Peptides against a protein of PDB entry 2N1D. Designs and how they scored, part 30

Target 1, 169 residues: chain A of PDB entry 2N1D
Amino acid sequence: EVKVKIPEELKPWLVDDWDLITRQKQLFYLPAKKNVDSILEDYANYKKSRGNTDNKEYAVNEVVAGIKEYFNVMLGTQLLYKFERPQYAEILADHPDAPMSQVYGAPHLLRLFVRIGAMLAYTPLDEKSLALLLNYLHDFLKYLAKNSATLFSASDYEVAPPEYHRKAV

## One batch from the design tools (peptide; made by RFdiffusion4, then SolubleMPNN)

Design b1_p12_4_s3 (from b1_p12_4, 4 letters changed)
Fold by OpenDDE base, seed 5:
Structure b1_p12_4_s3 (fold): chain B 169 residues (1-169), chain A 12 residues (1-12)
Amino acid sequence: as target 1 above (169 residues)
Amino acid sequence: LLDEILKALKAL
């Protein structure tokens, strides 16, 4: 199995995220003020501004595109807690043609990296390509950790209204 | 699906 290591700085956030949703019955405010597309764009620009070669810039773009694709594919089926399902259904109704990377934000993006390792294990990548990809993924995670104060906040969550609780069962 | 994984993280 391919193991993607989550930075120690972000592990507590995953726990807090779980607690906010599952135990405190809160929901992440959607659409996100800072969505996944924007986060990935900022990362790409950050990498490009650091004097990367054309080849490295190309690689960053491919990695960003890959992360976005995986997120959009996996969000609805793999990255949501049960309590979030009604919210997701509402999002689909309100934004039927929008990719979820334009709706959801950093917390859900981070959840992707809990699952992405298992998915990569079934991807036909050679050892060298996989190692390179993993390096970029870890680099991105370090970027998230570095910017965690602005990307991960309990203030982005709100208590679900009573009508939502009835719907969520 | 992530519930069990994150519960394990909390237990750590």
Scores: peptide ipSAE 0.137, ipTM 0.809, DockQ to the pose 0.033; fails the geometry check
Fold by OpenDDE base, seed 1:
Structure b1_p12_4_s3 (fold): chain B 169 residues (1-169), chain A 12 residues (1-12)
Amino acid sequence: as target 1 above (169 residues)
Amino acid sequence: LLDEILKALKAL
């Protein structure tokens, strides 16, 4: 498989995210105050502001687009805990045509990188392209780690109401 | 699977 290393600074957050939802029975507040689209946009702008070449800017845009696409494809089937399924169903009902990258935020985006490596292993990419992609994915993860204080917070979660518990079996 | 992965992270 293709290995995507999660920064050590973000590993504790994955555990906290798991704990908040599966053990504390909380839900990430949706729609996110800062959604995946905005996070990716901020990253792209950050990279562009560093005075990079046109080619590098092009590559950043492609990586951002790719991350967004993978997120939108994988969110519903790969990135949710069982407890979150009713919430997802409600989101689909309320926003049937909205991409999930406009609804969900940083915690779910981070979950993508736990699984993306396995999926990339089955993607027909040449070795050079794959290496470049991996470099950008790791670069993006470093960006998330650098901005973790503003992107990841337990205050973005809330206790699910009793009515939710009854349907989240 | 995601649960198992994150549980493993907690055990570290």
Scores: peptide ipSAE 0.119, ipTM 0.800, DockQ to the pose 0.032; fails the geometry check
Fold by OpenDDE base, seed 2:
Structure b1_p12_4_s3 (fold): chain B 169 residues (1-169), chain A 12 residues (1-12)
Amino acid sequence: as target 1 above (169 residues)
Amino acid sequence: LLDEILKALKAL
């Protein structure tokens, strides 16, 4: 199995995220004020501003594109708690053709990295490519950790209304 | 499951 290490700074957030939704019965406000697309764009721009070569810039763009694709594929099936399912259904109804990277935000994006390692194990990547990819994934996670104060906040969650509780089994 | 993993993280 390919191991993607989550920064220690972000591990507590995963727990808080779980607690907010599963125990406190809150929902992340959707559509996100800062969606996955914007987070990835900011990361790419951040990397560009660091004086990367053209080749490195290209690699960053490819990694960003890959993360986005993985997120959009996995969100609905792999990254949601049961309590979030009705919300997801409503999002699909209201935005049927919108990629979830335009709807969801940092907390759900972080959840991707809990699962992505196992998924990468099934991708036919050579050792060099895999190492490079992992390096970028860890770099991105480090970026999330660096910006965690703005990206991860309990204030982005809201108590689910009584009507939601009634339809959430 | 994701929630199981997160619960495990809480226990750590």
Scores: peptide ipSAE 0.128, ipTM 0.805, DockQ to the pose 0.033; fails the geometry check
Fold by OpenDDE base, seed 4:
Structure b1_p12_4_s3 (fold): chain B 169 residues (1-169), chain A 12 residues (1-12)
Amino acid sequence: as target 1 above (169 residues)
Amino acid sequence: LLDEILKALKAL
């Protein structure tokens, strides 16, 4: 499979995220205070501010668009723990036409990169294109790591109420 | 341990 390396700084967060949801039975507060769209926009602006050429800017925009699309496609089917399914159903009911990139935030976005490698393995990308994409994905992950203090916090989670437990487990 | 967790994460 295509290997997408998660920065070492973010690996503990993935564990904490898993623990918060699966073991502590908490839910990420939705809609996110800072959603995926916003995070990607900030990244794009950050890259543009670094003096990118037109071609590089175009590439960044395409990568951002791609990440967003993959996230929106994969969130409901591949990025949620079972405990989060009822919450997702409620989100769909309340926001039927909203892309999930406008609802979910950094923790779920990070989960994408745990799964995206396997997804990319089935894409007909040539070696050059794949290498370029991987470089951007890793660059974005480094960006997430750099801004992890503002993007990842256990305070964005809350204990699910008993009523939720009954329908989730 | 982390590897096991990461594998579990892939099984979301």
Scores: peptide ipSAE 0.091, ipTM 0.787, DockQ to the pose 0.038; fails the geometry check

Design b1_p12_4_s4 (from b1_p12_4, 5 letters changed)
Fold by OpenDDE base, seed 1:
Parts: sequence; structure tokens; C-alpha cells
Structure b1_p12_4_s4 (fold): chain B 169 residues (1-169), chain A 12 residues (1-12)
Amino acid sequence: as target 1 above (169 residues)
Amino acid sequence: LLQEILEALRAL
């Protein structure tokens, strides 16, 4: 089993995110004010600004690309609560050609890391490559934790309207 | 997803 450790600072947010949607019947505002693409871009730029070598820069770009791809593949099938399905359907209808990384934001991106470990277990990576990948994934999670105040906020959610509730049941 | 989150909270 490939384990991706979630920073302690972000663990409570996973609970809050679940609570906001499942129990409080709120929805994350879409399109996100800061989407996954922008978060990943900011991370990449942050790493580049730290004086990384060309090889490290290449690795960061590959990791960012990988995270984006995994997110876009998994969002619709693995990262949504039942209550969010109507919203997702609306997004698909309104933006059929838009990658979900351009629509969703940090909370859903964080959910990816809850599941990504299990998916990586089926990826034919050698031990060195896997270790390197895991290091970057943990590094990225630390970045999310460092910027959690701006990336994770209950104010990015809103109570779903009554008409949405009727669709969700 | 909730179960995975709970597992992550417990095991990670």
C-alpha cells in the first residue's frame, strides 16, 4: 500500500469540507475563484523561485502535470460526495470541454490526496521513482498546509438553494 | 469518500 500522509493542519479541513457539504448541505462555489490549475502553477513557481536546478524544475513540472491529470480523471468519479453530483452535472453541461482542474479548487484537490495513494499502488513505478513522487506529493501537501488560510475557507461554500435540494434527493 | 477520509485520519 502506498500511503500519502496528510499534514495534520489539513486533516481538520477534510472533516470541515465533509461537514459543509454533507451535513450543512452547502456547495463549493464553482467555478472556483482559485482553481486547481492556478494552485499548481503557484506551487511550481514557488518551487522555481527557490533556486531549483533544471532537473528539479523538470521534476516539479512533471509532478504538477501528473497531479492535474489525476485530478481531472478522478474528480467526477472519486472525489465528489453524493450531494455534489447535481452541481457536477451542471458544470459538465455548462462547460463540456473544460478540464475540472479549471473549475474546482483547493478542497477538491485535497480530496485527491486521500485517494491518490491507492491509485499509485497500481501504477508500475520503480521504487526510486515512487519515492521521488511521494516526496514531491508530500512537499506539495506541505505547500497547501502553509497556504491553508487562503486556500481553504468556509466562505467559499454557500448553502444550496431549495431547488438544488430537490435535485439532490 | 468519507470512509477514505476517516481511514486517512486514523492511519495517516
Scores: peptide ipSAE 0.145, ipTM 0.794, DockQ to the pose 0.039
Fold by OpenDDE base, seed 2:
Structure b1_p12_4_s4 (fold): chain B 169 residues (1-169), chain A 12 residues (1-12)
Amino acid sequence: as target 1 above (169 residues)
Amino acid sequence: LLQEILEALRAL
């Protein structure tokens, strides 16, 4: 089993996110004002500004690319609550060629890290590579925690209209 | 309790 530890600062947000969607019947505003691509780009630039070597910059870029790929693969099948399915179907219809990393934002990106550990368990990574990857994933999560005030807000959600409720079941 | 909630979140 591969464990990806969520920072304590972000655990309450996962609960709030769940509550907003499942209990309050709200939806995250899409397309996100700050999408996953933008968040990852900001992280990469942040790491670069910290004086990384060329090798470290390359590693960060690879991690960013990996996170983006995992997100785009997993969003539709692994990261959505039942209530969000009609919204996702609408997104697919309206943006058939757009990767979900250009549509969704920080809350859904955070959900990735709840599931990513199980997916990594099936990757043929050696112990050293896995440890390095986990270090970067934890580093990225700490970055999200540091910027949580601008990335995670209930104001980015809105109450779903009655028409949505009828088709969402 | 929080751990149980997080486990439930993993089930989505």
Scores: peptide ipSAE 0.084, ipTM 0.768, DockQ to the pose 0.037
Fold by OpenDDE base, seed 3:
Structure b1_p12_4_s4 (fold): chain B 169 residues (1-169), chain A 12 residues (1-12)
Amino acid sequence: as target 1 above (169 residues)
Amino acid sequence: LLQEILEALRAL
């Protein structure tokens, strides 16, 4: 099993996210004010500005591209609660050619890391490459934790209108 | 308890 450890600082947010959607029947405001593309870009720029010249097999840009690709593939099928399905359908209708990394934000991106370990288990990576990838993923999660005050907020959610509830049932 | 909640969240 490939295990991706989520920082302790972010675990409570996953619970809050679940509560907002499933129990309080709220929706994350879409399109996100800060989408996944922007978050990944900020991370890449942050890493480059640190002046880290370590000779690593994986470049930051490659890791960012990989995270983006996995997110775009998995969002619709793996990362949504049932209550969010009608919203996703509306997004697809309004933005049929847009990648979901341009629509969704940090909370949904964090959900990716709950499931990404199982998906990576099927990748034909050697032990060394997998270890390096995991280190980058954990580094990115630490970045999310460091910036959690600006990336994760209940104010980015809103109560779903009665019309939406009729669609969700 | 938190671990159990997180495991449940994986079902999304």
Scores: peptide ipSAE 0.088, ipTM 0.772, DockQ to the pose 0.036
Fold by OpenDDE base, seed 4:
Structure b1_p12_4_s4 (fold): chain B 169 residues (1-169), chain A 12 residues (1-12)
Amino acid sequence: as target 1 above (169 residues)
Amino acid sequence: LLQEILEALRAL
């Protein structure tokens, strides 16, 4: 298995996120105030501001694009708790052509990194490329941890109404 | 802790 290490600062958030959704029956407010696209853009700009070479900038852009693609592919099938399925269905109905990276935010993006390692294990990447990718993924996670105060908040969740509970599993 | 999250996510 390809191991993607989650920063210790973000591990508690994953638990809180899980708790908010599954136990407290809350939903993340959608569309996100700061969506995945915006987060990735900020990261890319942050890396560029550090004076990266053209090659490094290209690599960052490719990583950002990859994260975005993986997120959009995996969100609906791998990153949602059962309780969130009705909300997702509503989002699809209201925004059929919008990528989920424009709808969802940091909490769901963080969930990607819990699963992405397993997905990468079945990707035909050479050892060197995989190591490089992992380095960038860890770098991005470090960025998320650095900005966690503005990206992760329980106030972005709200208690689902009773009518939602009736259609949720 | 991460293992707990993994278990939770496997129950998705």
Scores: peptide ipSAE 0.089, ipTM 0.773, DockQ to the pose 0.042

Design b1_p12_5_s1 (from b1_p12_5, 5 letters changed)
Fold by OpenDDE base, seed 2:
Structure b1_p12_5_s1 (fold): chain B 169 residues (1-169), chain A 12 residues (1-12)
Amino acid sequence: as target 1 above (169 residues)
Amino acid sequence: TLKEIIEKILKA
């Protein structure tokens, strides 16, 4: 199994995220005010602004593309709690062709990294490529931690309306 | 489940 370490600063948020949705019956407001695409773009620009070489810049772009792809593939099947399923269905109905990276935001993106390690174990990556990828994944997670105050907030959640509760039961 | 994995990560 490939280990992807979540920064200590973000671990409590995973619990808070679960609590907000599963116990407090809240939903992350969708579409996200800052979606996954935007977060990844900001990260890429951040890395580029720090004077990386062309080769490193290329690698960043590849990593961003990879994260986006994994997110879009895994969101619907792997990254949602049961309570979020009706919301997801509504999103699909309203935005049938939109990638979920344009709809969901940081909390769901962070959930990806809880599962991505197991998925990477099945990818045919050579040792050097995997090490490089892991380095960037951890670097990205550090970026999320650095910007956690703006990316992760309970205020981005809202109590699900009564009609939603009726659908969820 | 996702919750179980999260809890495992938190304990690691």
Scores: peptide ipSAE 0.190, ipTM 0.813, DockQ to the pose 0.033
Fold by OpenDDE base, seed 5:
Structure b1_p12_5_s1 (fold): chain B 169 residues (1-169), chain A 12 residues (1-12)
Amino acid sequence: as target 1 above (169 residues)
Amino acid sequence: TLKEIIEKILKA
């Protein structure tokens, strides 16, 4: 198994996120005020502003593209709690052509990194490429941790209405 | 489940 370490300061957020959804029956407000696409774009620009070489800049773009692709593939099937399923169905109905990276935000993006390690274990990457990828993934997670105050907030959630409860699990 | 994986991560 490929281990992707979550920063210690973000681990409590995973618990809070779960609690808000599963126990408190709240939903993350969609579409996100800051979606996954914008977060990844900000990260890429942040890395480019640090004066990296062209090769490193290219690598960042590829990593960002990869994260986006993984997110869009896995969101609907792997990253949602049961209580969020009706909301997801509504999103699909209202925005059938929109990638989920344009709808969802930081909390769901962080959930990706809980599962991405297992997925990478089955990805045909050589040892050097895998190590480089892992370095970027950890670097991105550090970026999320650095900006956690603006990216992760309980105020981005809202209590689901009674009508939602009737159709939710 | 996602929750179970999170719990494992928290215990690590």
Scores: peptide ipSAE 0.203, ipTM 0.824, DockQ to the pose 0.033
Fold by OpenDDE base, seed 3:
Structure b1_p12_5_s1 (fold): chain B 169 residues (1-169), chain A 12 residues (1-12)
Amino acid sequence: as target 1 above (169 residues)
Amino acid sequence: TLKEIIEKILKA
């Protein structure tokens, strides 16, 4: 299998994220104040500003586009806890044509990397291309870890109202 | 691993 390693400093956040949603019955505030599109854009700009002119098979923009596409495809089916399903349905009703990368933020993006390895296993990439892609994915995760103080916060969650609880159960 | 745990939770 294709293994994508999550930085150690981000692993506790995955647990906190799960706890906020599943045990504390909170919801991530949507639309996100900083959505996936903006996070990926910031990463791309960060990489370009560092003057990395290495001749690699994958460009930063291609990697960003790939992450965005995978996120938009997988969010609704693979990245949500059961408690978040009613919220997702409301988002689809209110924003039927908007990609989820414009609605959701860093916590859900991080969840993608928990599952993306299994999906990449079915992608027809040669060994060299896959290695390069994995390097970029790990580099992006390192970027998330470096900026974790601004990207991951419990203050971005709120207690779901009683009306929502009736829909979720 | 934590990955396996989270994956299991997301499927529930």
Scores: peptide ipSAE 0.088, ipTM 0.726, DockQ to the pose 0.031
Fold by OpenDDE base, seed 1:
Structure b1_p12_5_s1 (fold): chain B 169 residues (1-169), chain A 12 residues (1-12)
Amino acid sequence: as target 1 above (169 residues)
Amino acid sequence: TLKEIIEKILKA
């Protein structure tokens, strides 16, 4: 089994995110003020500014591209709570050709890392490549933790209206 | 479920 460790600083947020959606019946505001694409771009730029070699820069770009792709593939089927499905359907209807990485933000991106380990277990990667990937994934998670104050906030959620509740039952 | 996975992560 491929294990992706979530930083301790972000574990409480996963609970808060779950609570906001499932218990408090709130929705993350979409489109996100800071979408997954921008978060990944900021991370890439951050890594590049740290004086990485050309090889390191290439690796970062590949990892960013991979995370984006996995997110876009998994969001609709793996990363949503039941309560969020009507919202997702609305997004698809309004923006049928937009990748979800341009719509959703940090909370949903963090959810990816809850699931990505299981997905990677079925990916035909050699041990060396997998180890390298895992290192970058953990590095990215550390980046999220470092910037958690700006990326994760309950203020990005809002109570779903009554008409939404009727759709979500 | 996602909730169950999160709970497992929290217990780890």
Scores: peptide ipSAE 0.193, ipTM 0.816, DockQ to the pose 0.032

Design b1_p12_5_s2 (from b1_p12_5, 7 letters changed)
Fold by OpenDDE base, seed 2:
Structure b1_p12_5_s2 (fold): chain B 169 residues (1-169), chain A 12 residues (1-12)
Amino acid sequence: as target 1 above (169 residues)
Amino acid sequence: KLQEIINKILSA
């Protein structure tokens, strides 16, 4: 199996995120004020501003593209709590052609990294490529931790209305 | 351990 280590700074957020939705019956505000696409773009620009070579810039872009693709594939089937299913259905109805990376934000993106290791286990990568990918994934997670104050906030959630509760799983 | 707990949480 492939292990992707979540920074200790972000582990408590995963619990808070779970608590807000499953126990407090809140929903993350959608569309996100800062979606996954923008977060990944900011990361890429951040890496570029640090004086990376053309080769390193290319590698970062590939990693960003990969993260985005995995997120868009996995969001609906693996990254949502049961309570979020009606909201997701509404998003699909309202935005049928939009990738979920343009709708969802940092909390759901972080959930990806809890699950991505299992997916990578089935990806035919050689040992060197896997190690390099893991390094970039950990680097990105470190970036999320560094910017956690602006990316993860309970104020981005709102109490679901009674009408939502009646149809929620 | 902790990863298993997180995985169980996400399965809720």
Scores: peptide ipSAE 0.058, ipTM 0.754, DockQ to the pose 0.030
Fold by OpenDDE base, seed 4:
Structure b1_p12_5_s2 (fold): chain B 169 residues (1-169), chain A 12 residues (1-12)
Amino acid sequence: as target 1 above (169 residues)
Amino acid sequence: KLQEIINKILSA
């Protein structure tokens, strides 16, 4: 199995995120103040500013594109708790053509990396390519950890109204 | 491992 290690600093966020949604019945405020597209763009720019070679810049861009694509594919099917389904349905209705990377933010992006390993296990990647990809994924996760103070906050969640509870059975 | 726990959590 392909293992994508979550930084220790971010593991509590996954738990808090789960708790906020499933136990406290809160919802992440959508559209996100800082969406996945923005986060990935910031990461790419961050890597660029570090003086990466052209090849490395290209690789970063490809990784960013890949993460975005995986997120957009997996968000609705793999990354949502049951309680979030009505919210997602509303988002789809209001933004039918918008990629979810423009709507959702860091918490949901982090969830991707919990699941992405299993997806990569069935992806026909050679060992070298997989190793490189994993390296970039871990690098990105480290970036998220470094910026966790600005990316993850319980204040981005709010208690779902009673009307939502009724449809979130 | 925590990964297994988190995977289970995300399934909730």
Scores: peptide ipSAE 0.082, ipTM 0.784, DockQ to the pose 0.031
Fold by OpenDDE base, seed 5:
Structure b1_p12_5_s2 (fold): chain B 169 residues (1-169), chain A 12 residues (1-12)
Amino acid sequence: as target 1 above (169 residues)
Amino acid sequence: KLQEIINKILSA
């Protein structure tokens, strides 16, 4: 298994996120004020502003594209708690042509990195490429940790309405 | 490890 280490600063957010959704029966505000696309764009711009070489800039773009793709593929099937399923169905109905990276935000993006390691274990990447990818993934996670105060907040959640509870799994 | 706990949590 490929190990993707979550920064210690972000681990509590995963627990809080789980608690808010599964135990407190809250839902993340959708569409997100700061969606995954925007977060990735900010990261890419941040990296480009740091004086990276052309090759490094290209690599960042590829990593961002990869993260976005993985997120969009996995969100609906792997990254949602059961309680969030009705909300997801509503999103699909209201935004059928929108990728989930334009709807969901940082908490759900962080959930991706809990599972991405297992997926990477089955990707046909050579050792050197995998190491490079892991470096970028860890770098991105560090970026999330650095900006966690603006990306992760319990105020981005709300108690689900009674009608939601009646249909929720 | 906390990672194991998180993995179990996300499985719910």
Scores: peptide ipSAE 0.050, ipTM 0.758, DockQ to the pose 0.030
Fold by OpenDDE base, seed 3:
Structure b1_p12_5_s2 (fold): chain B 169 residues (1-169), chain A 12 residues (1-12)
Amino acid sequence: as target 1 above (169 residues)
Amino acid sequence: KLQEIINKILSA
């Protein structure tokens, strides 16, 4: 298995996220004020502004594109808690052709990195390429940790209305 | 071990 290490600063947030959804019966406000697309764009711009011209096999843009693709593929099937399923169905009905990276935000993006390691194990990458990819993924996670105060907040969640609870039964 | 707990949580 390919191990993707999540920064210690972000691990408690995964627990808070789980608690907000499953125990407190809250939902992340959708569409996100800052969606996955914008987060990835900010990261790419941040990397470019630092003037890091290291000659790597993977460019920042390629890594961003890869993360976006994995997120869009995995969100609906692997990244949602059961309580979030009705919300996801409503999103699909209202935005049938929109990628989920334009709808969801940082908390769901972070969930991807809990699962992405297992998926990468099936990707036909040589050892060197995989190592480079992992370095970029870890670098991105460090970026999320650095900006965690603006990306992760319980105020982005709200109590699900009674009508939603009936659908979630 | 925290990672294992998180993985278990997300499986719910």
Scores: peptide ipSAE 0.038, ipTM 0.719, DockQ to the pose 0.030

